# Ledger of designs, part 15: peptides against a protein of PDB entry 6EJA

Target 1, 276 residues: chain A of PDB entry 6EJA
Amino acid sequence: VEYMPANPVRIAFVLVVHGRASRQLQRMFKAIYHKDHFYYIHVDKRSNYLHRQVLQVSRQYSNVRVTPWRMATIWGGASLLSTYLQSMRDLLEMTDWPWDFFINLSAADYPIRTNDQLVAFLSRYRDMNFLKSHGRDNARFIRKQGLDRLFLECDAHMWRLGDRRIPEGIAVDGGSDWFLLNRRFVEYVTFSTDDLVTKMKQFYSYTLLPAESFFHTVLENSPHCDTMVDNNLRITNWNRKLGCKCQYKHIVDWCGCSPNDFKPQDFHRFQQTARP

## One batch from the design tools (peptide; made by RFdiffusion4, then SolubleMPNN)

Design b1_p9_5_s2 (from b1_p9_5, 5 letters changed)
Fold by OpenDDE base, seed 2:
Structure b1_p9_5_s2 (fold): chain B 276 residues (1-276), chain A 9 residues (1-9)
Amino acid sequence: as target 1 above (276 residues)
Amino acid sequence: ELPLEGGDL
């Protein structure tokens, strides 16, 4: 018998989608949809067909909304962080959506737990934040992530402008750009005017793949640092042979890796994976 | 130029 919490957490799922992946989105949506949660979907500004499809879905479900604003995002672009931050603000301003956790999802990863298990787990650990760290040498991480490089997103490209220094007194961390954040921390990130949040927002506005490091870094250097859990409770479809081919050199002045979207044939892995 | 790890955990 699964433990049923007396006060179950409600989750705001944020989906950032682009391209023609309507079928993948539908599959993911069906897999994660629950009436007690909330779904906030951003569709890339250039993906008009997908936007129309998502709007149709949102009209069918009261707990599904589409962002009224749309950004043109690119792989590794700083604008992705802006998208998340704006989505967080929007969600905090939605008084009719009493969510407890913020979770971002893509077709490249899925929660490793059933809805009931996830809710039970998060209800028990509602004061924690779940971010997966890289687990490697931090200096190497900084170099490989290009955190010591200044990037400018312009004209659908991430331009490398030069070198920069990591802000003094900041312990940089990062890893997965898929995270589970409690509402309290999201409020802090969204509304705090302290030096940490202000400085990091500025720093990461010129950062490649900012979502892989921003929330980790802010959390670990914040008054909320003791809430860090090194786990994002996800299965990511990583294939290094396929994902690490410098396939984004035309978009970014850097060579990077990316996960692959899950296919129907990959779903069997969800049942076989036993992770905390 | 170094290869970006890009979230490869």
Scores: peptide ipSAE 0.029, ipTM 0.707, DockQ to the pose 0.167
Fold by OpenDDE base, seed 1:
Structure b1_p9_5_s2 (fold): chain B 276 residues (1-276), chain A 9 residues (1-9)
Amino acid sequence: as target 1 above (276 residues)
Amino acid sequence: ELPLEGGDL
């Protein structure tokens, strides 16, 4: 018997999708769809076929919307953070969508818990933010992520311009770019004009893989720092043998790993993974 | 595909 909260949280799922993964998206969508939640989907500017498919879906469900703006994002690009930030702003301006949590998803990850479990859990911990840290030496993380390097996204490429220093007084953290953020923190990130948010937005606009570190860093250095939980309540379809081949070196002056899209044969892992 | 791990070239 699952706990049923009296005031269940409602989730805004933000999906950033690209390519021709219509079937993959459809599978994930069906798996995560619930009438009480909201779905805001950004389709890459170059993925017109997928955009048409997603638009068709959005017309069938009142709680599904597609971003009217579309960015041409690249792997590791700073524009991914821009996409999330703009989506957050949009969602905060949607007064008819009373969401409590922001959750980003892709075809490469899946919630560990059932909807009921997830809602029950988040309803109990609605004041918390869930970000998974790297769990390693921070200096090593900085080096591997290239946080001490300045990048510029231009002409579908992440150009490494040179070295930079980490801002003084800021404790940099990061790890997974999959997070669960409460509305209050999203409001803070979106509308705060304090020095932290302002500086971090600037800093991460020239950062490789910014979503893996921005929200962690902002949260941990903010007045909301005590709300951090080192868990993102999801699994990612990691296959490092397949995903760690520096396959993006042609578009990024860096090497990196990427998870793989879930396939039907991978779904069994959802039941096998146990996380608190 | 969305990124998670970086590394220097």
Scores: peptide ipSAE 0.029, ipTM 0.711, DockQ to the pose 0.390
Fold by OpenDDE base, seed 4:
Order: sequence, then structure tokens, then C-alpha cells
Structure b1_p9_5_s2 (fold): chain B 276 residues (1-276), chain A 9 residues (1-9)
Amino acid sequence: as target 1 above (276 residues)
Amino acid sequence: ELPLEGGDL
């Protein structure tokens, strides 16, 4: 029997889905659904069939909602960050959804804990933010991520326009684009008008794969920096042989790797992965 | 458990 906290945290799960990910979404939803949590689903603007399916699901559960707005996102696009930021704002404005943590998930990255374990853990560390860092040379990370390059998302393409400098006085960090953020930090990111948040929102609006670095960078340079935990409590289905083929060159003026979606046969790895 | 490991073209 897992420890049940007296005041268990409630989680807002944000799912960003597109294309033919209906089966993956169903599996993910089944795996993470709980009546005490909240689920906010964004469906790509181009994925109308999926949108209809998701709407049907949302009508069956009071704690499932679909974004009334829809963005057309591309791999590595800056618009993904916009999607998260807008979702955060929406969730903060939903006064009837008292969530404590923001968690994004995809079929390629699952939580390594059961719901009870996750809730117990987050309830104990409700003041912390969980972002996994790259754990390597920062200069190399900057180069590989193209953070020193200026990108423009336009016409379903990430155009590399040229070089840029990292803002002075900012310690850039990043890693996984899957994170667990407490409500307080989300409020800060959403509503703060300080120089850090303002500049970083601007900077990352021209950034490739912004979600892998934006929240890390903002957090570490913010008054909330002491709340960072270098762990996202995830298991990622990495297969570099399959995922590192520069498969997105037609969309982005950059190369990158991507994890594979989890398949049912992959779930056995959950039991093999060490707990954080 | 690494980022989408970008690389220059």
C-alpha cells in the first residue's frame, strides 16, 4: 500500500497531439487517467479527425478539456512553446480546476512511477520543479541545440536566419522537453513582467526546440532557482539508431534526434528502470 | 534520456 498524503497534489496533464496518434493517445490516456487530475489536450490544427476523436473523449469526462484554439506545429518549431505557454495561461484561468502541478506527456515519454507513487512524491515535494538537464558540456549543448542560431518559424518551416548571441547574464540550460512544474512557477512564467521572463519569451520565440531549454533557463535564472530538481521522473524510449537520422531536415534547417513512441511491448521496461 | 540532440546541417 502506497503512502497516501493528507493533501494530495492534483496534476494538470497537458497533451499535445497530432496526426494519427489516436492509438498512442488512447494508450497514454488510459495509463495516466485519474479522476482527481485534469487533462488539457491540444490537437494540431491540421489533425481534424483526431480532434473529433478527442472531443468525444472530452465529453465523457468532466476533467478532460480540449483547447478551443489550435496551432499548427512542426517538429522543433517555436510554436510548441507557444502552445505550452498558452495552455498554462488557460489552466491558470480555469478556477474550477485547482491543479498543483503541470505535466506534459507524449507517447514517447512516460512517467516511471504509478499514479499513487507520483502523487505521493509530488505531494512531498510540491514546492519543487522537475526538469532534467542534459548533463554534459554546456557549450556543446548550446551548439548542438542551435541556441546560438536565430530561427524563424514560417510556412511550416524553421528557417535558420543566422547567428545570435546568448543574452548577457543568462545561464542557459536545457535537456528534456518533458517537465513537471509546480503551479507557482507556472504562474511566474505566465504573468511575470520582469526582465528575465520578458527577454526569454522573446529569445525563445526564435529558438529551435524551445521547450527543451526555455523552462530550464527561466527557472535557473529566476528567484525560483532553488526549486529546481534535475529529474523529470520519465522513462524515454530512445532508439538512436532509428531516431537520429536527420529525418526532419525538410522541416527544420537543423538535424536532431527523436525518441520513439512507446509500444505495448515496450512497457515492460517500466519495471526495469530504476526509480529516481 | 537526452534532449532531441540537435546537430548542425
Scores: peptide ipSAE 0.029, ipTM 0.719, DockQ to the pose 0.681
Fold by OpenDDE base, seed 5:
Structure b1_p9_5_s2 (fold): chain B 276 residues (1-276), chain A 9 residues (1-9)
Amino acid sequence: as target 1 above (276 residues)
Amino acid sequence: ELPLEGGDL
């Protein structure tokens, strides 16, 4: 018997989209849309055609909105974290959208649960935050992520300026840039003026791929540290043969990997193979 | 599942 929560959680899905991902976005949106959830979509500043399409969709659904601000984001750029943080603030200020969880999505990511399963699960664990850690040697992670390096996002490039020290007393962690965060933690990240949040926002404004580590690090060092679950409940289309070719060296002074976009056939498969 | 497993150029 599937658990039916008495007070089901409502989810704010934040979609960060760019380029020619119109078809991908349409497929994903259809797959994840539900009347009880909320959808907040950021379209890259340079993707005007996509923006017009998304605006058209948002006018058809009362629970779909598009960010009035738009950033020009690059792979690995610090601006991606800014996008999430601003979207969090916006969502908290939307008093007419009583969401309980924040979930980010892209064309390369898909939830591994059906809506009912996801809602049931999150309703049971509504006080928890779901972030997937790297599961490797932490020192190696720091080196590979370049967390001990200072980066500056400028002119659509991530410039490596030099070395830096990780703040003392901070337990650095990270992994997947896909997360499920409860409203309480989002409120903390958004409005807290404590030393941790303040310092980490500053630190990660000069960080490569900040979304892969910021929320992990903040959570684990915060009063909310006991709410962490090492799982993001995602399926990501990873093909390292295709995604690990240092393909972004022209944009970032670092080499890394990236997931691949899902194809239509993948969505069908994932809907059928939802894991508990 | 880490997008960045590379290193220096």
Scores: peptide ipSAE 0.028, ipTM 0.715, DockQ to the pose 0.614

Design b1_p9_5_s3 (from b1_p9_5, 3 letters changed)
Fold by OpenDDE base, seed 5:
Structure b1_p9_5_s3 (fold): chain B 276 residues (1-276), chain A 9 residues (1-9)
Amino acid sequence: as target 1 above (276 residues)
Amino acid sequence: EYPLEGGEL
């Protein structure tokens, strides 16, 4: 018997997209769209055609909006975190959108569960935050992520400027940059003026791949630390053979991996998958 | 699922 919540959670899906993922975006949107949820879409500043397409969609659905601001994002760029943080603020200011969870999506990942399963699950655990950790040696993670290095995003490039120290007393963590965050934690991240949030926002503004670590680190060191669940309920199309070729060295003074785009046939499989 | 695991150049 499937659990049917009395007060089902409503989800704000945040999509950060660029022109090269137009087909994948259409498939993703069709797969995840539901009238009870909300969709907030950021289109890269350089992707004007895609922006026009997405605007047309937003005019057809009252629960779909496009960011009035647009950033030119790069792989690994600190600006990606800025995009998420600004979108969170926007969503909190939308009083007509009573969302309970923030979920980010791209063309490279898909929710494991069906809408009904996802809603049921999140309704049961509405006070929790879902962030998947790397599950390996933390020191190795720090080194591989370059968290002890200072980066500057400028002129569509992530420049490595030198070494830096991780703030004392902070337990750094990270992993997947795909997360499910409850509204309460999003409010904390957005509006808190405590030392943790303030310092971490500053620290991660000079961080490579900041979304893979910022929310983990803030959550685990915050008064909300007991709400963390080490799972993001995602299926990601990982193929390290294809995705780990240091393909972004022209953009970032670092090497990294990336997931692969899904094919149309993959979405059918995802609807039937229930991975732990 | 894994992070985008970086590495030094």
Scores: peptide ipSAE 0.028, ipTM 0.714, DockQ to the pose 0.681
Fold by OpenDDE base, seed 1:
Structure b1_p9_5_s3 (fold): chain B 276 residues (1-276), chain A 9 residues (1-9)
Amino acid sequence: as target 1 above (276 residues)
Amino acid sequence: EYPLEGGEL
């Protein structure tokens, strides 16, 4: 019998979706949907068909909403972070949605735990934030991520403008762009006017793949640093051979990797990579 | 461990 918490946490799932993968989205939604959680979905501004489909779904469930604003996002674009930040603000302003955790998901990323396990776990550790670090040499990470480079998102392209320095006194970290953040930290990120948050928002507005580093960096340098757990409690379908081919060079002035959508043949990975 | 890979063009 699995432990049932007396006061179970409620999760705000944020989905940033694009393209024409309505079927995949529907499948994922069905897999993660629970009546006690909340689902906030952003559909890319260019994905009108998908937007219509998602709106239709949202009308069927009271705990599913679609962002009234829509951004045109590109792989590696700084606008992805903007999307998350705006979604966080929206969710904090939704007084009728008492969520405790913010979780972002994609079709290439699934929670390791069942809903009951996840809720039980997060209810026990409701004061913690879960971000997975790269676990390697930080200097190498900075170099490979291009954090010491200045990028500008414009006209559906990430332009490399030049070099930049990492802000002094800031311990930069990063890794997975999939995270589980408690409401308190989200409030801090959203409303704090301290120098850290202000500077990091500015810094990462010119950053490639900002979601892979922004929250890590802010958390570790904030008064909430002791709440960090180096685990994002999810499985991502990483395949370097398939996902690391510099396939985005036409969109960004950099090379990077992307995870792949899970396929039926990838099921064995769930069994092997699942962590207790 | 996430195989984060990036590289300069």
Scores: peptide ipSAE 0.026, ipTM 0.696, DockQ to the pose 0.870
Fold by OpenDDE base, seed 4:
Structure b1_p9_5_s3 (fold): chain B 276 residues (1-276), chain A 9 residues (1-9)
Amino acid sequence: as target 1 above (276 residues)
Amino acid sequence: EYPLEGGEL
């Protein structure tokens, strides 16, 4: 029996889905759904069938909503960050949804803990932000991520335009694009007009895989830097042999690895408990 | 292990 906090945190889950991920979405949704949390789902602009399905789900649950706006996103596209940022703004404007944490999920990355464990944990650390760092030398990370390269998302492609410099005075960090952010930090990212947030939003609008680095970098360089925890509390289904074959050359002027979606046979991994 | 790992072409 997990400890139940007196004031349990409520979570806003943001799901970004596309293509034929209906079954994966259903599995994810069933795994994470709870009446006390909130679910905000963005469906790719091109995925109309999936959108209709998601709308049906949203009509069945009062704590499930679908974004009224839809973006066309690509692997590694800068628009993914835009999707998250707009979702954050929307969620902050939903006064009837008193969420405490923002969590993004995909079919390839599941929470390690049960709902009760997660809520208990986050309730204890409600002032913290959970971002998993790359855990290696920063120079290598910058090179690997192409952070020193300028990208332009246009016509469903990430065009590499040339080289760029990291902004002066900014300590760049990143790793996983799956994070747990408290409402206070989300408010800061959404509404701050300080030089850091302004410059980073601009910088990352021309960045490949921006969600893997934007929030890390902003947090670590912000007045909220002391709230960072180097953990995202996730289980990722990695098969590097299958996922690291530069399969996205046709979409982006860069190579990358991607995890695999969890399949029913993979659910045994959820029995593995990882300590934060 | 991270969701996406980049690499130059």
Scores: peptide ipSAE 0.030, ipTM 0.714, DockQ to the pose 0.591; fails the geometry check
Fold by OpenDDE base, seed 2:
Structure b1_p9_5_s3 (fold): chain B 276 residues (1-276), chain A 9 residues (1-9)
Amino acid sequence: as target 1 above (276 residues)
Amino acid sequence: EYPLEGGEL
């Protein structure tokens, strides 16, 4: 049941975009934009045209900002996690943006709820964190993700350097790299100096597809472990026939899958959001 | 939801 919360949560949407898909980004932005939320957009360092387009959009809306720093990221690169972590720090330092939840989005992922439904839901569960686990054998997950392998991101390539051990006493978990994190947990991840956060940041700086496992692992081994909900409230355009072709072997010393960007004909699969 | 699962080369 949808209700109007007395103190509705405000969401910081973080978009990490690349390439020349300005029209697709525009469509997604229009679908998710609301005046009460905040939008922080990172454009890949190599995507100058897209950066110019995004800057133009940001000038039209007071609640849209573009990262002043830009990273060159690759599929599966450790730098993607760095991008999220830095964006989290930036957002925490923005005192004029009182956000309650951190949500990452891409053109391959949409919220399954309308804005009102999402806000109502998160306002009710504002102390929870939403991460979707893989739901498989954990040992198999570790093997398939290459978590027991050491990777180095250098010159737009993920080099496999050799084998490594998972730190003892850590329960590794992961799944979707799309998550909904409350501000309190983001603060913990950003500013904690405890052994867990320190070791995991180091470990995942040499990890393939780090965003699929870092936040899960940190959360489950942290004092915040009881706040985990195994759901990310997303619809992702998964098509394994199209997305699992080892298409990234030229940039990563590993095979992997990727979701497909939503096309206009796919929009009927998710609920419409309220537009201003 | 499925992860961007990998595979060894």
Scores: peptide ipSAE 0.028, ipTM 0.705, DockQ to the pose 0.591

Design b1_p9_5_s4 (from b1_p9_5, 4 letters changed)
Fold by OpenDDE base, seed 1:
Structure b1_p9_5_s4 (fold): chain B 276 residues (1-276), chain A 9 residues (1-9)
Amino acid sequence: as target 1 above (276 residues)
Amino acid sequence: EYPLEGGDL
């Protein structure tokens, strides 16, 4: 018998979707949907068909909304962070949605726990934030991520403009761009005017793959640093043989890897590779 | 998503 919390947390799931993956999105949605949670979906500005499909879904469920604004995002683009930040602001302004945790998801990333397990776990650790670090040499991480490089997102391309320095006094960290953040930290990130948040927002507006590092860095350097847990409670369908081919050189002045969408045949791995 | 080894173009 699983522990049932007396005051279960409610989760705001944020989905950033693009392309023509309507079927994949539908499958994921069905897998993660629960009446007690909230779903906020951003559809890429260029994905009009998908947008129409998502709107249809949102009309069927009171706890599903679609962003009224839409960004044209690219792989590795700084605009992805902007999308998350704006979504966070929107969700905080939705007074009728009392969510406790912010969780981002994609079709290539699934929670490793059942809803009941996830809710029970987060209800027990509602004051914590869950971000997975790279677990390697930090200097190497910075170099590989291009954090010491200045990028500009413009005209559907990430332009490398030159070198830059990591801000003094800031301990940079990162890893997975999938995270579970409590409302309190989201409020801090969204509304704080302190030097840390202000500088990091500016810094990461010129960063490649900013979501892989921004929240880690802000959290670890913030007054909330003691709330960090090095775990994102999810599994990503990584197949580097398939996903690491410098396939984005045409849009990004950098090479990178991308996870693969989960297929039905891949679901068996959820049980085998579950992390504590 | 992660960068490749030696991903500097």
Scores: peptide ipSAE 0.024, ipTM 0.686, DockQ to the pose 0.391; fails the geometry check
Fold by OpenDDE base, seed 2:
Structure b1_p9_5_s4 (fold): chain B 276 residues (1-276), chain A 9 residues (1-9)
Amino acid sequence: as target 1 above (276 residues)
Amino acid sequence: EYPLEGGDL
């Protein structure tokens, strides 16, 4: 029997989806859906068929909404961070959705706990933020991430323009771009006008794979630094042999890897009691 | 773990 908290946290799940895999999305949605949570879905501007399908789903559930704005995002693009930041702002402005945690999901990364376990856990640690660090040498991380390089997203390409310096006095960190953030920290990131948030938003607008480092770096250098937990409670389907082939060199002026999407057989790794 | 290989193009 799972512990039932007196005031269970409610989660805003943010999905950033693209392509034509409507069936896959439907399967994933069914696996993660719960009536007590909220689902905010961004569909890539170029994925019109998928957008139509997602809109149909959103009309069936009151706790599912689709972003009225749509961005054209690419792998590693700075616009992905913009998508998350705008989604955070939207979710904070939705007064009828009292969410406590922000969680991003994709078909390549699943929570390792059931809904009940996740809710119980987050309800106990509702003041914490869960970000998984790379666990390697920081200098090596900076080099591999290209954080000392300036990138410009334009015409569906990440152009490497040259070298840049990391801002002084900032402890850079990063790792997984899948995270669990509490509402208070999301409020800070969204509305703070301090030098840290302002500078980092500017810095990461020219950064490759910004979601892997932005929130880590902001959190660790912020007044909320003591709330960090080095765990994102995720299972990512990583296979370096298959995913590290520089397959995005035509889109990004950098060599990178990507995880593999989970297959239907892997959905058992995240289960919830009430399914639609 | 992070997904970049860190190779220069």
Scores: peptide ipSAE 0.035, ipTM 0.748, DockQ to the pose 0.492
Fold by OpenDDE base, seed 3:
Order: C-alpha cells, then sequence, then structure tokens
Structure b1_p9_5_s4 (fold): chain B 276 residues (1-276), chain A 9 residues (1-9)
C-alpha cells in the first residue's frame, strides 16, 4: 500500500568512517543497503584495518566504492568538509552511478524511515534539499559554533588563530551536519564559480565543524534557497550528558559535543520516531 | 552549550 514512485530516486550514501568499528559498520551497512542505491565510503587514513575490511565489502558489491584518497580527519576539523566536497565531486564524475540524492551517514546517525518510505518521500520532493537548522538565535549560534573565530587545522589539531568577521552580505545558518542534498545542489556546490561558493569554500576551510553550517549557509544564500527544507529525516543517538563534556580540548581550541554510536538495542527508536 | 557534531543544539 506504500506509494511506489514511477521514477524512484537513487541515493548516494556517503559514509565517513574511522577506527576499528567493523561490526558496527557492517550492521549499519546491512540496515541501509539496497541494490538501487550507491555507497561511497571514506575511511580515515589512519584506520588501515577498517580500510581493508571496507575494501573487501566493496569488492562484493558493485554499488559500493571506497575513496581512493583518504584524509586524516579530526573532530571538528575543516578536513571533514573537504572530505564531503571531494566525495561529491567524485560522485558527480561517476557517470555510471546515476544518483539523485546525496546522504551522509555515520554510525551515530540513521535514517528514520525505511528505504521504501525514504525513496517514496524523496521521489516526491526530489527538488528539495533537507537540512536541519539550529532553530535558535542566530547570533548565539554563530558565537557558540565559533564561526566568528578563525581556525587552522594543522598537526591533528584545530588551532584558534583569532577573530574573524562573517563575510558581508552572507546570512549564516547551520545545525545538523547530517543532510540530504539533491544532485542539482551538489552540482552547484561542486562546480559553481560564483562568489558565494568560492568565498564560502574559503571561509569554511578555516572553520570549526564546517559541515554543520557550510551547506546551510551556501544553500540559503544561493539561487537554490527556495529548496530548503528544515528537516534532515534523521535520528541521532544523542545523550548530551555523555556527549557534551568538552572532551575535545586536546584536539580543538574549543568545546563541543558528539553523539553516541548506535547500538543494536537502539534500533527500536527508528520505528518510534517520525518526522515530517 | 557547545557546538555539536550532528547539530543537536
Amino acid sequence: as target 1 above (276 residues)
Amino acid sequence: EYPLEGGDL
């Protein structure tokens, strides 16, 4: 009785993984795998064991590929955005993978909907982009995110160099670093040479947690701004008491939070949570 | 209140 779209969207899932969580990755992969979608996996440069495991998986499935390049990413590092941007370019250059949506995932985040529901939904709204905003005072968000601070990623550390100004004429937004972006917008971000994209790429190369704000800001200031939907259709295993302890001071000259990885016992929440 | 990886602010 589920609506079956005549032209169902195909999704490029981009997985950014690290460590040795092979079992967890396998569980997530099994949960989200479908023959009609595409999976592009980046393994942290330091995670060689995991890389070998992921390569084995990629050889078993024609719609699973591993990035030939690997970055050594750190929490909050600007390099995470670089990872996404490069993966987007790669995916656009893969002419044999006709994907319609870009979706990033980690072990700490799952789609709320079943595959059929997700595909049906995105097929209906294929011209939209789904980014969840913070929904609070924007000035406070900027301050708390450190967007008015200049950071440099170097030697596995995010160095705070000083203060900076938000580019003139830019309305900054952000929130979740989990997003669903349509191919059209990804093409824009990847290939546009306008001042917005150019300046924002430069700006966010010196930004803490850039993925939480870059795509929001670019989208909302772009000609594609009317495609913004304030929802990312995700469920994240958040526990602020556990995740917000300023535990990353050794890596970043700032405080931050992180979600917990999903465990098998957490899967019940996927069925209990619904978002429009 | 801190910036959150995942944006659950």
Scores: peptide ipSAE 0.035, ipTM 0.720, DockQ to the pose 0.142; fails the geometry check
Fold by OpenDDE base, seed 5:
Structure b1_p9_5_s4 (fold): chain B 276 residues (1-276), chain A 9 residues (1-9)
Amino acid sequence: as target 1 above (276 residues)
Amino acid sequence: EYPLEGGDL
């Protein structure tokens, strides 16, 4: 017997997209669209054609909106976190959108559950936050992520300026930059004036790939730490043989990996996938 | 499942 929640959660899907992912975005949107959820789409400042396309979609659906502001984002850039944080603030200010969960998506990441399964699951665990950790040695993670290095995003490049110290008393964590966050935690991140949130926002404004670690670190060191679940309920098309070639050297003073885009046939498969 | 398995240039 499938669990049917009496008060099903409603999800705010946040999509950060650029022009090269237009086809994948269309497939993703078709696969995840539901009338009971909300979709907030940020289009890269440089992707004007895609922006026009997305605007057309937003005019057709009352539960689809496009950010009135647009950032020029780069792989690994600190501005990606800024994009998420501003999107969170916007979504909290939309009083006509009663969302319960924040979920970010890209063309290279897909939820592993059907809508009904996802809603049922999140409705049961509506007080939890889902962030997937790296699951390896933390010291190694810090080194490979360059968390002990200071980066500056400028002129579409992440410049490595030097070394820095990780704040004392903070347990740094991270892993996947795909997460499921409940509204309460999003409110905390957005509006809290405590030392943790303030310092972490400052720290991660000079961080490479900040979305992979910011929310993990803030959550685990916050009064909401007991809501942490080490799972993001995602399938990512990882092929490290293809994705770990230091392909972003021209953008970032660091080497990293990237997942591959999904193909149309993958979406059909994923809609049928159920993982515990 | 984290992107930076490479490291320093």
Scores: peptide ipSAE 0.034, ipTM 0.746, DockQ to the pose 0.618

